# Peptides against a protein of PDB entry 3C66, part 25

Target 1, 189 residues: chain A of PDB entry 3C66
Amino acid sequence: KSWANLFEKNDFFFRYKFYLEITAYTRGSDEQHLKWSGLVESKVRLLVMKLEVLAGIKIAHPFTKPFESSYCCPTEDDYEMIQDKYGSHKTETALNALKLVTDENKEEESIKDAPKAYLSTMYIGLDFNIENKKEKVDIHIPCTEFVNLCRSFNEDYGDHKVFNLALRFVKGYDLPDEVFDENEKRPSK

## One batch from the design tools (peptide; made by RFdiffusion4, then SolubleMPNN)

Design b1_p11_2_s3 (from b1_p11_2, 4 letters changed)
Fold by OpenDDE base, seed 2:
Structure b1_p11_2_s3 (fold): chain B 189 residues (1-189), chain A 11 residues (1-11)
Amino acid sequence: as target 1 above (189 residues)
Amino acid sequence: MSEVLYSGPVP
């Protein structure tokens, strides 16, 4: 199978039991988000390289395209809620309290001029060498290094009121709904 | 289950 086939959406989110989810958050302008998310996305390859050299990781495969979403985010509390609840099927329903910005509604007066939180999410599929389910691979070091790398690029990215970055370890059955097409069934436990 | 490895300020 060609290397290209490994990154097709059709099977990527079914291929692995575990995923690393990397989300860039911006509460500000779309331009600010484009710069921030673009930076984060550009560094994902470096994180993959750091993960692949860990003895406990057999495979770290990035999905090539980000998932984009935006919400009306009138308060800082809403922004914190987004960061807490996004990225897991178990918790994502809490986001229904916020207005999702869509192509259909983006021109509505109540949405157009509203403060927004922008999200760009990258996924890395993980395969582990460890057969023992009780053994954990510590990926905190490479993840922390990645965050530091992204945040250190520009001092403006130190403003947590605007720019945030989260790395979440997610099981395949707990991936957000956005990664599946309407006709696809979520993986079981 | 999901686990947040890192979110928020740089340590």
Scores: peptide ipSAE 0.039, ipTM 0.700, DockQ to the pose 0.681; fails the geometry check
Fold by OpenDDE base, seed 4:
Structure b1_p11_2_s3 (fold): chain B 189 residues (1-189), chain A 11 residues (1-11)
Amino acid sequence: as target 1 above (189 residues)
Amino acid sequence: MSEVLYSGPVP
C-alpha cells in the first residue's frame, strides 16, 4: 500500500486494529503550542522509522493530518484531566466537563482570554506480524526515545506544567470520536 | 483498550 493511499481519512481509521496516538499538549499560548506541536509533528517520521524496524511490526503508517483541539484550562488539575482522558473513546466524555474552544465561541469574553490547553494529535496505524504475536513487541523503547528526543530539543519543553507529550496505544474501536465523521460508524470489536 | 505508553513527565 502506497503512502499516498493512507492519506484518505475514511480508510485510515478503519484499516488498522491498532493505532499509536501522539498528542502534544500545551497549557500556554498558541505560539508556544505551535512551536511544540510543530516540533513533535516534525519528528513523527523518525518514530515511524523506528517502529517499522521492529520485528513484531509489519506496518507503521502515519496519518499526516494532525487533529487540533483546545480547551479552557483554568487549573493544573484540568490540564492533568485532559491528558488522562483524551485519546480514548472510553474516557473522552469526561472532557465534556471542560469548555471546548471552537471557532464559534473563541471570541466570547469568557473564552478569549482564558487559560487554554492546546492539543495536537497525530496517528500511526499499526499492523503487527501475526507470527510474532508470541513475541511481545516492546514499542515502549522507541516511544520513550521519541519523547526524549522531543523534550530535549529545547529546555523549555522540559516544563511539564506547560508542555506535555503522550503516546497512547489505542485499538480502532476505542479511537476518539474526532477521527470519525458524523456519518461514520466507529469500528466495532 | 487504550494503553498509555508514555504520558506526563519524562522519567
Scores: peptide ipSAE 0.046, ipTM 0.722, DockQ to the pose 0.672
Fold by OpenDDE base, seed 1:
Structure b1_p11_2_s3 (fold): chain B 189 residues (1-189), chain A 11 residues (1-11)
Amino acid sequence: as target 1 above (189 residues)
Amino acid sequence: MSEVLYSGPVP
């Protein structure tokens, strides 16, 4: 039984105090993003395996479904802003300055022909081993290895103007709004 | 609880 099927959406984002967000960014075509995000998503299981063997991590459970969003992204500065502000409830309101692409508006001429940034985000719920004498868990190594693995797959993925990959550690109360249904209350501190 | 030492884009 794949552990991936063990978690219902509704419980997953309330089950852990801490999450690792893995976001693949693409400023380019939908086709470019599908290839890039698909590659990143295919490697998440390897990252989970590397996290699970860390002495300070008791559990690393991935959410199986990616979250998808796209924005009109006319400038490189906008693309940098997306990467800076996305992934935290505290900062995500800054993205309201950009036009979110939706199924309802994607056929509008101003949106259809606009440069876009595509985002695909995978979540890993983390439970730490409190009995471990280490006050701090360093996940830099497995995260770096993961990014290198994804970037090295194709030379084109080395172009940071088009393809980016970020890993963000987030507390449950600071998860983006996208992970909650309209009727769900965000976890408190 | 243990803290995670890394957050953000990888250099």
Scores: peptide ipSAE 0.034, ipTM 0.692, DockQ to the pose 0.217
Fold by OpenDDE base, seed 3:
Structure b1_p11_2_s3 (fold): chain B 189 residues (1-189), chain A 11 residues (1-11)
Amino acid sequence: as target 1 above (189 residues)
Amino acid sequence: MSEVLYSGPVP
């Protein structure tokens, strides 16, 4: 990784107190995931636009690149677990029970042909207006609209056994470890 | 969960 890429990543994940994580999940082929995640990624800017016009949101900045990961996912229960545990530092340690697919291990016989869950995660940094701190900021509507937009694009994307989409609101101190450098201390509360 | 949606006050 270039220093510039690391710097951009690290700067982004320290810049905001709050983030919206958009994760496209696929339990299937890499080709299926490429199509699904590509669609989701292509629509993120529409979500940003909808977030920016909400009262109480000052800034909604998308990170430019998705984070990619994949796990050996032999069962539907494993897939549900991934969706439940991923995206929070508090819970992500549960994913250690699954085999992470890496460039080093992807050609191993036990991994190469194994069922996989693919994850592509986009991040939106959020800054809220202080004046509206006491007001309810409801991001449910734009998030729901976004999910509906993505899911309705193709009938196949309605299959929750294969394709899933999660929008998770997280605090900076609870971001997954993947967004930080190994030598970087995560934000405190 | 297939979808996680947030609604609430600013934390």
Scores: peptide ipSAE 0.041, ipTM 0.693, DockQ to the pose 0.119

Design b1_p11_2_s4 (from b1_p11_2, 4 letters changed)
Fold by OpenDDE base, seed 3:
Structure b1_p11_2_s4 (fold): chain B 189 residues (1-189), chain A 11 residues (1-11)
Amino acid sequence: as target 1 above (189 residues)
Amino acid sequence: MSEIIYSGPVP
């Protein structure tokens, strides 16, 4: 299979048992989010490189396209809820309490000028060297370094009321619905 | 179970 086939959506989210989700959050303007998410996205390759050199990781493979969504986010509590619940099939139903912004509704008066939380999510497929069960793979180190790199780029990104970053380790069967097409069956446990 | 490796402000 060509390299291009390895990055096709349908194969990618069924290929690995484990995924690392990287989500950039912005409660502010679309312009602010574009800058923040663009920065985070530009650094993902560095995280991949740091993951690949870990003895317990056989493969760290990024999905090249971010998933983008936005919600009406009137309160800070809503913003915290989004950050807590997003990225897992088990918890994502809580987001139904918020208004998802779509191309169909974005021009509605109640949505157009409403405070919004923007999300951009990147995925890394992970394959572990299971035979080395004795070696604990600690992905927290490269993940923390990645967060520090992104947040330190600009002082404005230190404002957690506006800009946030989350890294979530997710099993394939618990990936968010957004990664699957309507005709695709979610991976089993 | 999904595990949040990091969320929120810089540690």
Scores: peptide ipSAE 0.173, ipTM 0.812, DockQ to the pose 0.692; fails the geometry check
Fold by OpenDDE base, seed 5:
Structure b1_p11_2_s4 (fold): chain B 189 residues (1-189), chain A 11 residues (1-11)
Amino acid sequence: as target 1 above (189 residues)
Amino acid sequence: MSEIIYSGPVP
């Protein structure tokens, strides 16, 4: 099935048992985030290519649309919490302690001027070869290469107070709520 | 359960 077919059915988040989440984090300006996330997003295709050639991976399909979110993030601890809790249904409820920036509230003075953490998340659906069920597929190498590729682009991205990157391996039933429509049921465990 | 392959600052 072509990548295009995945989008046509809007079943991407039901199609795979496993997903790789790539999240670019920025605690700073929107402009900083646009630059950082844009870079990360631009390199995802290269990661996909590296994943596809792994013997244990049958399919690596990107969901090409990023998921965007932002939170009021007054402290560094909040920023660390976001990075720890985001990307898993099991833990994402902790983010409710922070103010989610929405289209409805973004113009509120208290939110508009608040420090923010921006998140852009890309998803890769993974299908593993049955023959390799006995062997743990190591995706660390291509993931590390991807991180290196992103970080080497600009020295400014070394500022961990501002820019961060996470790659999370997630089961379909543990995907964040953001990937599902309100009328969609989360995949069962 | 999700496994973090990499998380943190850009090295």
Scores: peptide ipSAE 0.160, ipTM 0.817, DockQ to the pose 0.783
Fold by OpenDDE base, seed 1:
Structure b1_p11_2_s4 (fold): chain B 189 residues (1-189), chain A 11 residues (1-11)
Amino acid sequence: as target 1 above (189 residues)
Amino acid sequence: MSEIIYSGPVP
């Protein structure tokens, strides 16, 4: 059974208390991003498999489609800011200082010629099997292995000025606005 | 609170 058949799009971001966000960043060309994000996305299933075998994880379910966004990114500091602020509702408002690239504005001269940061984000819903509040599940190991796998594929992906990868653990009520439709209410605590 | 598990260079 395909993982795609397990999830109705409309319920995925309400089903779990916890999510792992995997974001591929590229400050460069669209072509560079397509290659990088495609590689990362192709390896997500391997990460899921590694998460599922952890004793403290009951379920690890990937969302089938990436979320795509891009920003005008004139400086390295802007690129660092994007990586720091993206992926959390608490911090994503800081991104309003940057110009979001849309289909409507991408042909504007000021945007067309500007350096861009591209983002592709995959989500994994997590259900933990923790009986005791003192029990901690360490997901750092499989996450580090995943990053190593992606970065080692091509030497070019070692250039952190261009290519970056982030994994963020997020609670459902702190998911970015991008995952909800306009008519959907954000999950409460 | 969200936690960045990994960002940037591999250690």
Scores: peptide ipSAE 0.145, ipTM 0.796, DockQ to the pose 0.657
Fold by OpenDDE base, seed 2:
Structure b1_p11_2_s4 (fold): chain B 189 residues (1-189), chain A 11 residues (1-11)
Amino acid sequence: as target 1 above (189 residues)
Amino acid sequence: MSEIIYSGPVP
């Protein structure tokens, strides 16, 4: 199978049982987010390289396109909620309490000037060398190194009120709805 | 189920 097929949405989110989600969060301007998310995205390949050399990981394949979303985020508590709830089908419904910014509503007066949280999410599909489903490969080290690489790039990225980064290990059946087309059904458990 | 490996500030 060609690498090209892995970088298309096609069956990427059906191919693996496990995914690593990398989400860059910004509560600020779109310009701030563009810089932050761009940096994070640029480092994903380094994380992949570190994952691939782990004995327990057979394959680590990145999906090359980020998923973008933004919410009206009037409070810090809302921002914390986004970071807690986003990235899992089990919890993402909590985000319905916030106003999703869309092309249709972005010019509304109540939305246009509102504080916003921007999200950019990258995905890595994972295949493990372990047959026992209960065995866990420790990926904390490479993930921590990745976070350090991103946050150390600029001191401004240390402002957690504005910039945040999350890495979430997700099973295929618990992927967010956004990764599937309307005509697609999420993988079963 | 999902597991947050890292979120927020650098540990």
Scores: peptide ipSAE 0.144, ipTM 0.797, DockQ to the pose 0.687

Design b1_p11_3_s1 (from b1_p11_3, 3 letters changed)
Fold by OpenDDE base, seed 3:
Structure b1_p11_3_s1 (fold): chain B 189 residues (1-189), chain A 11 residues (1-11)
Amino acid sequence: as target 1 above (189 residues)
Amino acid sequence: ETIVLSPPIPK
């Protein structure tokens, strides 16, 4: 399939057995998040390049459009919960305890001035060279390098109370609901 | 198996 077909949402999230999710979190202002997520997004191509050169990785293809969401996040515990539960279908239902900010509700008095956690998530589809059972692929190395690169860009991004970055390796059947349309069936195990 | 890489969050 051509590169053009990889950019179709419906094909991308059904094409691979494995995905790497890169989520930039910000508990602060929209402006802070725009800067942080923009930085992270700008570096994703470097992560892809580092993944592609690993012998055990056949394909590493980024989905170029980020997924954006925000929640009312009154406490640090709520912020921790978001980071723990987001990015997996198995755990994402826990986020229902928080108020999702939408275009319909963002101007409500209870939401407008409330503390918020902003999320921007990028996806990389992965295909592994499974036939070589002897080749150990450790994606933690390039992932750690990526995190360090993003965090070291500005000293302000060292504040974990505000800025966080998570990389989650998931199977296609455990992708968050956000990646599928309402009429699409989740991939089977 | 799900592998998550995240910096520790201060409590």
Scores: peptide ipSAE 0.048, ipTM 0.693, DockQ to the pose 0.446
Fold by OpenDDE base, seed 1:
Structure b1_p11_3_s1 (fold): chain B 189 residues (1-189), chain A 11 residues (1-11)
Amino acid sequence: as target 1 above (189 residues)
Amino acid sequence: ETIVLSPPIPK
């Protein structure tokens, strides 16, 4: 595949105007998340193949490295908030209300014993064959098929209190801060 | 800009 050389970050998050974010969420154990996120990640290539055959999509290139984060998540409302606010620069500041789990703080008693939400995010860069803004590309079908494929793998993954999967379409200037290094400036509109 | 229809977040 032409995207096989995109194993390194390089300019991936500056190359496209549009991105599809695939985030696996788990409110449970690290073991549960490892299984769930690993399954989702293993299916991303199938989603890319389905996107590539759409007439309105010129390019669909996956970034092969997942982005990992976890938060202390004491309530179901917090878990819903994470799913609502994560994945957009416009809204991600709301996550500052939650405690981010780090390698430095994970052994603290208040964090170690707390319920956690785990996040693994894969990115797909998109280029479109659209001449004017009135033309539309519908990605509902391949995205729904992808979600169904992941959810149907194991009956346990039907529990939305524990396992969730979100697909978010974002513009390059609205990518989360996690994709940029400290010395990088996010793309402009 | 290009209009892309995205699926809702599953509940």
Scores: peptide ipSAE 0.043, ipTM 0.690, DockQ to the pose 0.193
Fold by OpenDDE base, seed 2:
Structure b1_p11_3_s1 (fold): chain B 189 residues (1-189), chain A 11 residues (1-11)
Amino acid sequence: as target 1 above (189 residues)
Amino acid sequence: ETIVLSPPIPK
């Protein structure tokens, strides 16, 4: 199917065995996050282009909508924990120790004034052009270039206490729960 | 399974 068919959720998260997750993190204001995540999102197409030209990659299809979440994040340790645990089903349960900000609770006094970590995650579905399952594709270069491109846009984005950017290679069965609807069953191994 | 050889993916 064409890219156009994958711009909506549909079966995107069931279509590929492998995904690249691009997560922009901000521990600060929502305004800071909007700028940072917006920048990152605007550059994803460049990453896709770089991935597509790799010999081992047959298809790199972006899911065009970000997944947004925010947590009460009172400490730097909490922020590090979020970055370590987010983006994988096997580890995301650790985030239950933090208060997820929702539309229902955002006006609570304890949440409204709390320091927050904001997350915006973009997904790229990957289809590899490998006949031998043992073949290796190195995506480090394009991923590093992408990070550098985003970080270099503004000097403020060099503050890792506030702004972070992670790229995670994830198998379809290990995608975060957020990508599936309540009525959807996650892919099996 | 496809193995992606990457040095640590940037965080």
Scores: peptide ipSAE 0.043, ipTM 0.705, DockQ to the pose 0.179
Fold by OpenDDE base, seed 4:
Structure b1_p11_3_s1 (fold): chain B 189 residues (1-189), chain A 11 residues (1-11)
Amino acid sequence: as target 1 above (189 residues)
Amino acid sequence: ETIVLSPPIPK
């Protein structure tokens, strides 16, 4: 299955009620992030396969394009804050306290040489089997296995000061603003 | 909601 041809941005983020966000964080060099995020991205398909076989999951569809962002990240506390606040519309406004690196500002001296946190986020749209009034779906195992797989690939990726990996389950109405165009209305609850 | 993810996924 060629996932790359299945979904466009404008349809994908409105199609599902639930999403799994996979964010690779790197506080270090762009090169470090490229390697780390590339590894994580390369393993997402394996996670999808593990999710799809769960009885409670009808469909797990990856959005194949990552979302990229970077922030000036002077301190470890800033890095922790990014990891805490990113990935949810409810909390992402807290990131406004940090300097977002953009194409327009990346060459500024205060930004160019500053410590940075890099973020690459992959999305999986989830459709659940709703047979009963309340269904329990445990995705902890496949998610944990995925994290372990990524972390164990290289010993360097065990350094949580540099490399981090977060999986966040979010509802469509709580997706980050980055997934929507300016003219798109956020899904309702 | 009708769907409960349990236990919570790791962050």
Scores: peptide ipSAE 0.036, ipTM 0.692, DockQ to the pose 0.119; fails the geometry check

Design b1_p11_3_s2 (from b1_p11_3, 4 letters changed)
Fold by OpenDDE base, seed 1:
Structure b1_p11_3_s2 (fold): chain B 189 residues (1-189), chain A 11 residues (1-11)
Amino acid sequence: as target 1 above (189 residues)
Amino acid sequence: ETIVLSPPLPR
């Protein structure tokens, strides 16, 4: 089956029980984020290739479009909170304490000039080999290699006050609300 | 049940 047909949003977030979320964070300028997120996104294909060769992984399919969001982020503590709470339905409600930047509000003076955290999130759907129910799959190695690859690309990306990269293993029922349309029901456990 | 060992993934 052509990869192209699998990338339609309509069933991607319902197709897999497990997802790997890759989020590039930037507390800085939009330009800084564009460079950082663009780099991370350009390397996702390499992570997919490394995941696919693991014996316990049957399928690793990337969703081709990033999810973009930004928050007013006045403090370093807010930035840490975003990184802790984002990417899980269980915890994402904590982000309601921050001002989400939208097309409707971005021109407000209080938002326009505020420090911001930018987020770009890529998703990989994972299907595991059923045959050996006892098979432990360790995805830590390819994920670590991926993070090291991205962070080592430019010396500036070593600044954790500005640039962050988080990978999160998430069950389908715990995906963030952003991946579902208003009329879509979240997958059950 | 396939156990996915995901220690805290690197940041």
Scores: peptide ipSAE 0.182, ipTM 0.832, DockQ to the pose 0.154
Fold by OpenDDE base, seed 5:
Structure b1_p11_3_s2 (fold): chain B 189 residues (1-189), chain A 11 residues (1-11)
Amino acid sequence: as target 1 above (189 residues)
Amino acid sequence: ETIVLSPPLPR
């Protein structure tokens, strides 16, 4: 199947057993996040290319649209919590302790001027070519190269208090709720 | 089971 068939959500989040999540985090301004996330997104295709050439990976298909979210993030500890808990259905309920910024509430005085953490998440669906159930695929190298590429682009992106980048390997049944419509049933184990 | 190693990446 061509990448063109994956430009729409359709069955993308049901098609694969495994996903790589790429989340750009920014605790700062919307402008800072736009630049940072835009950079990360622009490099995802390079990561895909590096994943596709791994012997254990049959297919690496990017979902071309990012998922955007933002939270009121008054403390550094909150920012660390977001980075720890986001990206897994098992842990994302912890984010309910934070105020999600929405189009409906963004103009509220308590939210408008509050410190925010911005998130942009890209997904790569993975199909593995493992003949023997005992074979291991290590994606650390291409993922590390990707992070280094993004972080080294500008010195400002070395400030972990503001800019972060996380790659998470996730099973389809543990994808965040945001990827599913209200009427869609989460994949089972 | 397919084992995919994703060690913690530098934050």
Scores: peptide ipSAE 0.206, ipTM 0.863, DockQ to the pose 0.181
Fold by OpenDDE base, seed 4:
Structure b1_p11_3_s2 (fold): chain B 189 residues (1-189), chain A 11 residues (1-11)
Amino acid sequence: as target 1 above (189 residues)
Amino acid sequence: ETIVLSPPLPR
């Protein structure tokens, strides 16, 4: 399929006005996250297929590489905050209140054994069909089906205290900083 | 181009 060739970052995050962000969250072990995020990632193609058949969507192109991050997450409130603030440039600065786990700090005693929230984010670039004068596109159904599919795969994934899955519709100018290189200018409104 | 996604996406 046409999107199967999108393996490189190139101009992907500049190509579309709209993106669907799919974030798998895990507050638990790295092993738990690996399984959960791997499952979610494996199902993204199914979501793409469901999006592509919608009359209002001309193109749904997945970016093939996940974005990975992890934070020290000592409380459930912190975990909720991460889920609330992540995925939008407007709100992501709130995450600065949490300790980002990096390769440089991961071995620090205060971080190594601390409770963590892991994030894996997949992106789908969306091009809408304007020719049909369709002002409204409802992607709720395919998105809900996707969430249900992932959650129902294993009963453990129904525990929202540990495993979460968010789908966020964002405009290109509101993409998280993680998708841009330091030398890249964020798209304008 | 204003495209409205409705209802809101699930979380």
Scores: peptide ipSAE 0.043, ipTM 0.717, DockQ to the pose 0.127
Fold by OpenDDE base, seed 3:
Structure b1_p11_3_s2 (fold): chain B 189 residues (1-189), chain A 11 residues (1-11)
Amino acid sequence: as target 1 above (189 residues)
Amino acid sequence: ETIVLSPPLPR
């Protein structure tokens, strides 16, 4: 199967049982987020390389397009909630309590000048080579190295009130709704 | 399994 078929959105999010989500969060300006997310995105290939060499990982394929979203985020508690609830279909409905920024509403006075949380999410499809059902693959080490690499790039990225980075291991049936088109059915367990 | 490698924000 050609690499070209892996880049079709519809096939990618149905192809794997497991995904690693990499989300860069910024509570600040669009400019701050552009710099932060751009840095994170530029390093994803290094994470893929570290995952591929793990004995329990057969395949690690990045989806090359980031998913972008932003919310009105008036409080630090709202920012914590976004980081807790985002990235899983089970929990993402909690984000409905926040105002999603859209192209249609971004120019509204109540939204334009409001504090915002920006999100950029990258996905890695994972196929495991688990011979025994008891074998566990620990991806914590390469993920920690990745976060440290991103955070150490600039001292400003040490400010957790503004910049955050989360990695989530998710099953295909629990992927966020954003990865599916309106006509697509979510994978079944 | 969720790996959050950012410290929790102050509540």
Scores: peptide ipSAE 0.039, ipTM 0.698, DockQ to the pose 0.297

